Peptides against a protein of PDB entry 4Z63. Designs and how they scored, part 156

Target 1, 334 residues: chain A of PDB entry 4Z63
Amino acid sequence: LCLGMNDLTGNIPEDLFHLKRLNLLGIQENRLSGSLSREIRNLSSLVRLDVSWNLFSGEIPDVFDELPQLKFFLGQTNGFIGGIPKSLANSPSLNLLNLRNNSLSGRLMLNCTAMIALNSLDLGTNRFNGRLPENLPDCKRLKNVNLARNTFHGQVPESFKNFESLSYFSLSNSSLANISSALGILQHCKNLTTLVLTLNFHGEALPDDSSLHFEKLKVLVVANCRLTGSMPRWLSSSNELQLLDLSWNRLTGAIPSWIGDFKALFYLDLSNNSFTGEIPKSLTKLESLTSRNISVNEPSPDFPFFMKRNESARALQYNQIFGFPPTIELGHNN

## One batch from the design tools (peptide; made by RFdiffusion4, then SolubleMPNN)

Design b2_p19_1_s3 (from b2_p19_1, 9 letters changed)
Fold by OpenDDE base, seed 1:
Structure b2_p19_1_s3 (fold): chain B 334 residues (1-334), chain A 19 residues (1-19)
Amino acid sequence: as target 1 above (334 residues)
Amino acid sequence: PSWISSDEPNAKLPEIPLP
C-alpha cells in the first residue's frame, strides 16, 4: 500500500493493520499525526515500513519481534521520542533503519550481535547522548552510518579499528573530541570511503602524522572545527580522493602542490582558513575538472549532505556526492 | 562562506550552536 506524497491528515485507521499479507506500507510525506500504533505488529508480512516525513509523535512501539520480515524501516522527519525499542535494536531482519530528524533520546544501544542484516543506520539529528556505542563494529554488515547532530561526548571508540564493514560514516556536529585518536582509529577501517566530521574537535590540531593512511578515502569533510595546523601530509596518499572540505578552520602554511595530483578530486574547499603562499599550479591540472567524465555511477552514502552557503541561508541538500558541482574554493585565506 | 555537513537543515531540533 503506497499512500505517500499526499496531504493525508490524522491518524492511521486501525483497520489498516488488519492487512496481514501487506509487504509494503508507504505513507511517507503526509501530515499524519499521533502515535505510531502498536497494531503494526499485526502486519506480520511487512518488509518495508515508510512513515517518514510526517507528524508522528510519541515512542516507537516495541513490536518489531512480531515483524520477522521487516527489512526497511523509514521514520525520518517525525516527532518520535524515547529510545530505540528493544525489539528494533535486536531485529535480525532489519537491513535499513532511518530515524533521522526525530527527538529520540537516551544512550544509543543496539544489539549488533542480533542485528546480523543491518547495513544502513541513519540516526542523525536526534537527542542521543552519552558515548558512541563501542559494539557498532559487531554489526558485521553495517556499511552506512549517520550519527550526526547528536551529543556523543568523548572519543571515537577504540573498537572502531575493527569496523571493517564501515564505508560511509558521518559524525558531523556530535561533540566529539580528540581528532588525532579518531583518525588514528578510523584509518583501520579498510572500506571507509566517506568520512564526515564537521563541527567536532573544536580548536584541536589536525594531526600531520605520516603514519596515518586512508587508502580508500574518497570523501573527507572536516569543516568548521577551528582546527589548527597545516594541510596534512598523510592525506596525499589517499589517491582516490574526490571531495575535500577543510573549510572554516584555522589551518596555516602553504597549500601543497600534491593537492593537484588527485586524479578524481572534483570538489575542493579550503576556504576560510589561514593558508598563505601561492595557489599551486597543479590545481590547474586536476583531471576531474578538465575532463567531463566524472563517474556518476559510483556508490554514495545513504545519508544526505548539506551545504550551508551562508549562516542565514537554507542549506542545500545533496543526496549524492556527484551532485556537488565541480568546485575549487580557496577564498577567505591570507 | 560555505561548508559541508550532514546536519539536517530542516531539523525539528534546536541547532547545536556553531563554535
Scores: peptide ipSAE 0.392, ipTM 0.810, DockQ to the pose 0.261
Fold by OpenDDE base, seed 3:
Structure b2_p19_1_s3 (fold): chain B 334 residues (1-334), chain A 19 residues (1-19)
Amino acid sequence: as target 1 above (334 residues)
Amino acid sequence: PSWISSDEPNAKLPEIPLP
C-alpha cells in the first residue's frame, strides 16, 4: 500500500493494521500525526515500512519482534522521541534503518551481534548523547553509517579499527575530538570510501602523518573545523580521490602539486583557509575535468550531503556524489 | 563561501548555537 506524497492527516485507520499480507506500507510525505500505533505488530508480512516525512510523535513502538520479515524501516523527518526500541535494536531481518531528523535521545545502543543483516544506518540529526557505540563493528554487514548531528562527545572508538564493512561514514557536527586518533583508527577500515567529519575537532591540527593511508578513499569532507596545519601528505596516496572539501579551516602553507595527480578528482574546495603560494599548475591537468566523463553509476552513500552557504541559508541537498558540479574553489585564502 | 556537511538544514531540532 503506497499512500505517500499526499496531504493525508490524522491517524492511520486501525483497520489498516488488519492487512496481514501487506509487504509494503508507504505513507511517507503526509501530515500524519500522533503516535505510531503498536498495531503495526499485526502486519506480520511487512518487508518495508516507510512513515518518513510526517508529523508522528512519541516513542517508536517496541513491536519489531513481531515483524520477522522487516528489511526496511524509514522514519526520517518525524517527531519521534525516546530511544531505539529493544526489538528494533535486536532485529535480525533489518537491512536498512533510517530515523534521521527526529528527536531520539539517550545512549545509542544496538545489538550488532543480533542485527546480522543491517547494511545501512542513518540516525543523523537526533539527540543521541554519550559516546559512539563501540560495538558497531560487530554489525558485520554495516556499510553505510550516518551519525551526524548528534552529541557524541569524545573520540572515535578504538574498536572501529575492526570496522571492515564500513564504506560510507558521516559524523559531521557530533562534538568529536582528536582528529589524529580518529584518522589513525579509521585508516584501518579497508572499505572506507566516504568520510565526512565536518564541524568536529574544533581548532585541532590536521595530522600530517605519512604513516596514515586511506587506499580506497573517494570522498573526504572535513570542512569548518578550524583545523590548523597544512595539506596532509598522507592524502597523496589516496589515488581514487574524487571529492575533497577542506574549506573553512585554518590550513596554511602551499597547495601541493600532487593535488593535480588525482585522476578522478572533480570537486576540490580549499576555500576559506590560509593557503599561500601559487596555484599548482597540475590542477589544470586534472583528467576528470579535461577528458573523462566520470561514471555516474558509482555507489554513493545513502545519506544526503548538504552544501551550506551561510548559517541562515537553505542548504542545497545532494543525494549523489556526482550531483556536485565539477568544482575548483580556492577562494578566500591569504 | 560554502562547505559540505551531512547536517540537515531543515532539522526539526533547534539549531545548536555555534559556539
Scores: peptide ipSAE 0.405, ipTM 0.765, DockQ to the pose 0.261
Fold by OpenDDE base, seed 5:
Structure b2_p19_1_s3 (fold): chain B 334 residues (1-334), chain A 19 residues (1-19)
Amino acid sequence: as target 1 above (334 residues)
Amino acid sequence: PSWISSDEPNAKLPEIPLP
């Protein structure tokens, strides 16, 4: 049953929960309100539940043990409160969980040993507190993780050096500390292609340790951290780099010539730093901008990116990396 | 001046002040 993208209001009719053979319920992008009924437990054949972009409130019901076929739960942009229900945090069938932009709170806890199918997790823009879950690497299929805009005080857990499944990782604006430790850990994530760390590590030094290596890194975003230091030499070995945003930091020194050697680099923002010297001539020879069609068929993160042009302006949403226009921004360096 | 983030621009939560 697909009723998304309408002007539906009120609660879900109770009789809808009698549809025991229903595989897909999509009621997203409406004005549905109230609590999500516990009677969703009666939908025992449910594979996909999409209640996103509504006005739902209250706690998410703890009935996911009665939904053995549920692979996709989308509840982003609602008013849900409380924690992740125990049955949801233990779901062996769940492939994708999206609860971004809610009011969920408490310590984030997932039973990764039970969640054997979890591939994508989006819990960005909630009220989770405490530390990052140390057991996330036990989710052996977890590829996409957005935990941005929560209050995860402290450092990236040492256990994340074993996070082999991790490809796309977003932690923007999550009160993280110790960028040197974070990068030192995350370099061990052999499949990591996208790393977003904007609005963390306030006033720290960006490490220039030549021992750091991110072999498959395509997207690095570490904007608005007030980071000190220079362009990190270790980044020159990330030959697949496509997008780099280090804007709104306190980086100094010259822009190195190797920045123009990235064959796939189509978006570069180094603006609002303290870089000095000349613009590298190698930037005029970026293959991605001169001769090379960038392949659009590359995997992208499941979480959206946002470009904020002004603090008061509505951010532009980009659902794919290649949605960004080819850009070189070097402005406001003093 | 612009920057990229994964922060929800239309968050139902209060904006965390920029540092």
Scores: peptide ipSAE 0.392, ipTM 0.763, DockQ to the pose 0.260; fails the geometry check
Fold by OpenDDE base, seed 2:
Structure b2_p19_1_s3 (fold): chain B 334 residues (1-334), chain A 19 residues (1-19)
Amino acid sequence: as target 1 above (334 residues)
Amino acid sequence: PSWISSDEPNAKLPEIPLP
């Protein structure tokens, strides 16, 4: 049953929960309000539940133990409060959980040993506090993780050295500290292709440790951190680099010539730093900017990106990395 | 001057698909 993208108001009719054979319930992009009914438990055949982009409030009901076939739960852009229900945090069937842009709070706790099918987790823009959950690497299929815009004070856990499934990771604006430790840990994530760390590590030094290596890194975004230091030499070994944003930092020194050796680099933003010297001639030879054949069909993160021009401007949303225009920004360096 | 983030700028704004 798909009723999304309408102007439906009020609550879900109770009789809808009598549809025991229902595999898909999509009621997204409406004006549905009130609490999400516990009677969802009666939808025992449910595979996909999409209640996103509504006006739902209250706690998410703890009924997911009665939904043994549920693979997809989309609840982004609602007014949900409280924590992740225990039955949801223990769901063995769930592949994707999206609860981005809610008012969920408390410590983030997931039973990753039980959540054997979880591959995508989006909990960005909530009110979670405390530390990053150390047991996330126990979610052995978890590839996509957005935890941006929460309050995870402290450092990236040492356990994330074992996060082999991790491919796309967003921690933007999460009050993280110790970039040297974070990069030192995350370099062990052999499948990591996208790393977004914007608005963390305020005023720290960007490490220039030649022992750091990110083999499969395609997207690195570490903007607006007030980072000191220079262009890190370790980044030169990330041959697959497609997008680099180090803008709005306090980086100094020359832009190195190796920045033009990245064959797939189509987006480079080094603006609003303190770089000096000449623009490397190698940047004029970037193959990705001269050839029209950017392979648009590469896997991308499930979470959106946002481009902000200033603090007051509406951000542009990009759902795919290749939605970004080919860009070289070197402006505002002093 | 622009920067990329993956945090939502405004929790209340509907996603407008850019064309």
Scores: peptide ipSAE 0.399, ipTM 0.761, DockQ to the pose 0.351; fails the geometry check

Design b2_p19_1_s4 (from b2_p19_1, 7 letters changed)
Fold by OpenDDE base, seed 3:
Structure b2_p19_1_s4 (fold): chain B 334 residues (1-334), chain A 19 residues (1-19)
Amino acid sequence: as target 1 above (334 residues)
Amino acid sequence: PSWISSDEPNARLPPVPLP
């Protein structure tokens, strides 16, 4: 049953929950309000539940133990409060959980040993607090993780050295500290292609440790951190780099010539820093920006990107990496 | 001037103050 993208109001009719054979319920992009009914438990054949972009409030009902076939739960852009219900945090069937842009709070706790099928987790823009859950690497299939805009004070857990499944990771604006530790840990994530760390590490030094290595890194975004230091030498070994945003930092020194050696680099923003010297001639030879057709595998994070012009401006949303225009931005340097 | 983030601009929640 797909009723998305309408102007439906009020509550879901109770009789809808009698549809025991229903595999897909999509009621997204409406004006449905009130609590999400516990009677969703009656939809025992449900594989996909999409209640996103509504006016739902209250706690998410703890009924997911009665939904043994549920693979997809999308509840982004609602008014949900409380935590992740225990049955959801223990769901062995769930592949994707998207609860982005809600009012969920407390400590983030997932039973990763039970959540054996979890591939994608989007909990961005909530009110989770405390520390990043140390057991996330126990979610052995977890590939996509967005935890941006939560209050995860502290550092990236040491356990994330073992996060082998991690491919797409966003922690933008999550009050993280110690970028040196974070990068030192995350370099062990052998499948990591996309890393977004914008609005963290306030005023720290970007590490220039040549021992750091991100072999599969395609997208690195560490903007608006007021980071000090220079262009990190370790980044030169990330031969698959496609998008780099280090804008709105306090980076100094020259832009190194190796920045033009990235065959797939099509988006470069180093603006609003304190870089000096000449523009590397190698930037004029970026193969991705020339007439050469380069076949590249686009990283496909499930979370959106946003380009913000200022704090008050509406950001542009980008759902795909290649949605970004080919860009070289070096403006507003000293 | 712009920057990329995964931080939602249209959040129903007030932005977390930068420390």
Scores: peptide ipSAE 0.412, ipTM 0.770, DockQ to the pose 0.260; fails the geometry check
Fold by OpenDDE base, seed 5:
Formats: sequence, structure tokens, C-alpha cells
Structure b2_p19_1_s4 (fold): chain B 334 residues (1-334), chain A 19 residues (1-19)
Amino acid sequence: as target 1 above (334 residues)
Amino acid sequence: PSWISSDEPNARLPPVPLP
């Protein structure tokens, strides 16, 4: 049953929960309100539940133990409160959980040893507090993780050295500290292609440790951190780099010539730093910007990107990395 | 002047229809 993208209001009719053979329920992009009924437990054949972009409120019902076939739960952009229900946090069938842009709170806890099928987790823009869950690497299929805009004070857990499944990771605006430790840990994530760390590490030094290596890194965003230091030499070994945003920091020194050696680099923002010297001639040789036909059909993160012009401005949403226009931004280096 | 993030700008606002 697909009823998404309508102007439906009120609650879900109770009789809908009598549909025991229902595999797909999509009611996204409506004005449905009230609590998500516990009677959803009666939908024992449910594989996909999409209630996203509604006005749902209250706690998410703890009924996911009665949904043994549920693979996809999308509840982003609602008014849900409380925590992740215990049955949801222990779901062995769940592949994708998206609860971005809610009011979920407390400590984030997932039973990753039980969640054997989880490959995508989006809990960005909630009210989770405490520390990052140390056991996330135990989710052995977890590839996409967005935890942006939560209050995860402290450091990236050392256990994330073992996060081999991790490919796309966002922690933007999560009150993180110790960028040197974070990068030192995350370099061990051999499948890591996208790393977004904007609005963390306030005023720290960007490490220039030549021992750091991100072999598969395609997207690095560490904007608006007031970071000190220079262009990090370790980044020159990330030969697959496509997008680099280090804007709105306090980085100094020259822009190195190796920045133009990235064959796939189509988006570079180094604006609003304190870089000096000449613009490297190698930037004029970027193959991605000179050739008309580089269709980079690469997988993108499941979480959206946002481009903000200022703190008060409405951000533009980009659902794919290649939605960004080819850009070289070097402005405002004073 | 702009920067990229995954920080939802419309956090805790009523769902605005995607344009």
C-alpha cells in the first residue's frame, strides 16, 4: 500500500492494521499526526515501513519483535521522541533504519550483535547525548552511518579502528573533540570513502602526520572547524579524492601543487582560510574539470548533504555528491 | 562563502515539502 506524497491528515485508520499480508506500507510525505500506533505489530508480513515526512509524535512503539520480515524502516522528519525501542535496536531483519530529523533523545544504544543485517543507519539531527556507541563496529554489514547534529561529546571510539564495513560516515556538528585521534582511528576503516566532520574540533590543529593514510577516500568535508595548520601532506596519497571542503578554517601556508594531481577531484573548497602564495598551475590541469565526459557514476551516501552560505541562511540540499557543480573555491584567503 | 555539512538546517521544524 503506497499512499505517499498526498495531503492525508489525522491518524492512520485502525482497520489498516488488519492487513496481515501487507509487505509494503508507504505513507510518507503527508500530514499524518498523533502517535504511531502499536497496532502496527499486526502487520506481521511487513518488509518496508515508510512513515517519513509526517507530523507523527510520541515514542516509537516497541513492537518490532512482531515484525520479523521488516528490512526498511523510514521515519525521518517527524516529531518522534524518546529512544530507539528495544525491539528495533535488536532487529535481526532490519537493513535500513532512517530516523533522521526527529526529537529522539537519551544515549544511543544498538545491539549490533543482534542487528546482523543493518547496512544503513541515519540518526542525524536528533537529541541523542552521551558518547558515540563503541559497539557500532559490531554491526558487521553497517556501511552508511549518519550521526550528525547530535550531542556526542568526546572522541571517536578506538573500536572504530575495526569498522571494516564503514564506507560513508557523517558526524557533522556533534560536539566532537580531538581531530588527531579521530583521523588516527578512522584511517583504519579500509572501505571509508566519505567522511564528513564539519562543525567539530573547534580551534584544533589539523594533523600533518605523514603516517596517516586514507586509501579509498573520495569525499572529505571538514569545514567550519576553525582548524589551524596547513594542507595535510597525508591527503596527497588519497588518489581517488573527488570532493574536498576545508573551508572556514584557519589553515595557513601554500596550497600545494599535488592538489592538482587528483584526477577525479571536481569540487574543491579552500575558501575562508589564511592560505598564502600562488595558485598552483596544476589546478588548471584537473582532468575532471577539463573533460566534458567524466560521468562519475559512483555510489553516494544515503544521507543528504547541505550547503550553507551562512549560519542563518537556508541550506541547499544535495542528495548525491555529484549534485554539486564542479567547483574551485579559493576566495577569502586573507 | 559556503560550506558543506550533513547538518539538517530545518531541524525540529515542521516538515517542509521538498521543493
Scores: peptide ipSAE 0.408, ipTM 0.785, DockQ to the pose 0.334
Fold by OpenDDE base, seed 2:
Structure b2_p19_1_s4 (fold): chain B 334 residues (1-334), chain A 19 residues (1-19)
Amino acid sequence: as target 1 above (334 residues)
Amino acid sequence: PSWISSDEPNARLPPVPLP
């Protein structure tokens, strides 16, 4: 049953919950309000539940133990409060959980040992506090993680060295500290291709440790952190690098010549730093900027990227990395 | 001058493919 993209108001009719054979309920992009009914428990055949872009409020009902076939739960852009219900945090069937842009709070807790099918998690723009959950790497299929715009004070957990499934990680604006530790841990994530750390690590030094290595890193965004230091030598070994944004930091020294050796690098932003010296001639030889053959068909994060001009400006959304225009931005260096 | 971030409140996600 797909009733999305209408002007439906009020509550879900109770009789709808008698549809025991219903595999898909999509009621997204409406004006549905009130609490999400506990009677969703009666939809025992439900595979996909989409209640996103509504006016739902209250706590998410703790009934997911009665939904053994549920693979997709989409609840983004509502007014949900409280935590993740215990039955949801223990769901063995759930592949994708999207609860971004709600008012969920408390400590983020997931029973990752039970969540054996979870591959995508989006909890961005909530009110989670405390620390990043140390057991997140126990979600053995979890590839896509957006935890941006929460308040995860402290450091990246040491356990994330074992986060082998992690491919796409967004932690933008999450009050994280100790970039040296974070990079030292996350380098062990062998499948990590996308790392977004914007608006963290305020005023710290970007580590220049030659022992750091990110084998499969394609996208690195560490913008607007007020980071000190220079262009990190360890980054030169990330041969698959496609997008680099280190803008709005306090980085100094020369732009190194090896920056032009990245065959796939099509987007480079080093603007609003304190780089000095000459522009490397190697940048004029970037193959990705001279050849039209950017393979547009690469896997991308489930979360979009946003380009912001200032803190108050409306961000421009990019659903894919290749949506960004080929760019070399070196402006506003002193 | 601009910077990239990875979440905004009004983000519209692509539809998740049906199973």
Scores: peptide ipSAE 0.465, ipTM 0.901, DockQ to the pose 0.855
Fold by OpenDDE base, seed 1:
Formats: C-alpha cells, structure tokens, sequence
Structure b2_p19_1_s4 (fold): chain B 334 residues (1-334), chain A 19 residues (1-19)
C-alpha cells in the first residue's frame, strides 16, 4: 500500500493494521500525526515500512519482534522521542534503519550481534548522547553509518579499527574530540570511501603523520573545525579522492602541488583558511575538470550531504556526491 | 563561503508538500 506524497492528515486508521499480507506500507510525505500505533505488530508480513516525512510523535513502539520480515524501516523527519526500541535494536531482519531528523534521545545502543542484516544506519540529527557505541563493528554488514548531529562526547572507539564493512561514515557535528586518534583508527577501515567529520575537533591540529593512509578514500569532509596545521601529506596517497572539503579551518602554509595529481578530484574546497603562496599550476591539470566524463554511476552514501552557503541561509541538500558541481574554492585565504 | 556537512540544518522542518 503506497499512500505517500499526499496531504493526508490525522492518524493511521486502525483497520489498516488488519492487512496481515501487507509487504509494503508507504505513507511517507504526508501530514500524519499522533503516535505510531503498536498495532503495526499485526502486519506480520511487512518487509518495508515508510512513515518518513510526517508529524508522528511519541515513542517508536517496541513491536519489531513481531515483524520477522521487516527489512526497511524509514521514519526520518518525524517527531519521535525516546530511544531505539529493544526489539528494533535486536532485529535480525532489518537491512536499513533510517530515523534521521527526529528527537530520539538517550544512549545509543544496538545489539549488533543480533542485527546480522543491518547494512545502512541513519540516526543523524537526533538527541543521542554519551559515547559512540563501541560494538558497531559487530554489525558485520554495516556499510553506511550516519550519526551526525548527535552529542557523542569523547573519541572514536578503538574497536572501529575492526570496522571492515564501513564504507560511508558521517559523524558531522557530534562533539567529537581527538582528530589524531580518530584518523589513526579509521585508517584501518579498508573499505572506507566517505568520511564526514565537519564541526568536530574544535581547534585541534590536523595530523601530518606520514604513517596515516586511506587507500580507498573518495570523499573527505572536515570543514569548520578550526583545525590548525597544514595540508596533510598523508592525503596525497589517497589516489581515488573525488571530493575534499577542508574549508573554514585555520590551516596554514602552501597548497601543495600534489593536490592537482588526483585524477578523480572534481570538488575541492580549501576556502576560509590561512593558506599562503601561489595557486598550484597542477590544479589546471585536474582531469575530472577537463573531461566531461564524471562517472555518475558510482555508489554514494545513503545519507544526504548539506552545503551551507551562508550562516543564515537554508542549506542545499545533495543526495549524491556527483550532485555537487565541479568546484575549486580557494577563497578567503591570506 | 560554504561548507559541506551531513548534519541537517533543516532539522524538524515540516514536510514540504511536493508542488
């Protein structure tokens, strides 16, 4: 049943939950309000539940033990409160959980040993607090993780050295500390292609350790951290780099010539730093900017990116990396 | 002056009706 993209209001009729053969319930992009009914438990054949972009409130019902076929739960952009229900945090069938842009709170806890099918997790823009879950690497299929805009005090857990499934990771604006430790840990994530760390590590030094290596890194975003230091030499070994944003830091020194050696680099923002010297001539040789053939068919994170143009302006949403225009921003340097 | 993040600046905006 697909009723998305309408102007439906009020509560879900209770009789809807008598549809025991229903595999897909999509009621997204409406004005549905109230609590999400516990009677969802009656939808025992449910594979996909999409309640996203509504006005739902209250706690998410703890009924996911009665939904053994549920693979997709999309509840982003609602007013949900409380924690992740125990049955949801233990779901062996769940592939994708998207609860971004809610009011979920407390300590984030997932039973990753039970969540054997979980491949995408989006809990960005909630009210989770405490530390990052040390057991996230136990989610052996977890590829896409957005935990942005929560309050995860402290550092990236050492256990994330073993996060082999991790490909797309966002921790933007999550009150993280110790960038040196974070990068030192995350370099062991051999499948990591996208790393977003914007609005963390306030005033720390960006490490220039030649021992750091991110072989498969395509997207690095570490903007607005007030980071000190220079362009990190270790980044020059990330030959697949497509997008780099280090804007709004306190980085100094020259922009190195190796920045133009990235064959796939189509988006570069080094603006609002303290870089000095000349613009490297190698930037004029960026193949991605000279050739029209940006491969649009590359896999992207499931979580959206946001470009904030002005402090007061509404940010533009980009659902794919290649949605960004080819860009070289070097403005507002010394 | 722009920067990229994955934190939703549009947190809790009501669903914009599709035109």
Amino acid sequence: as target 1 above (334 residues)
Amino acid sequence: PSWISSDEPNARLPPVPLP
Scores: peptide ipSAE 0.423, ipTM 0.789, DockQ to the pose 0.333; fails the geometry check

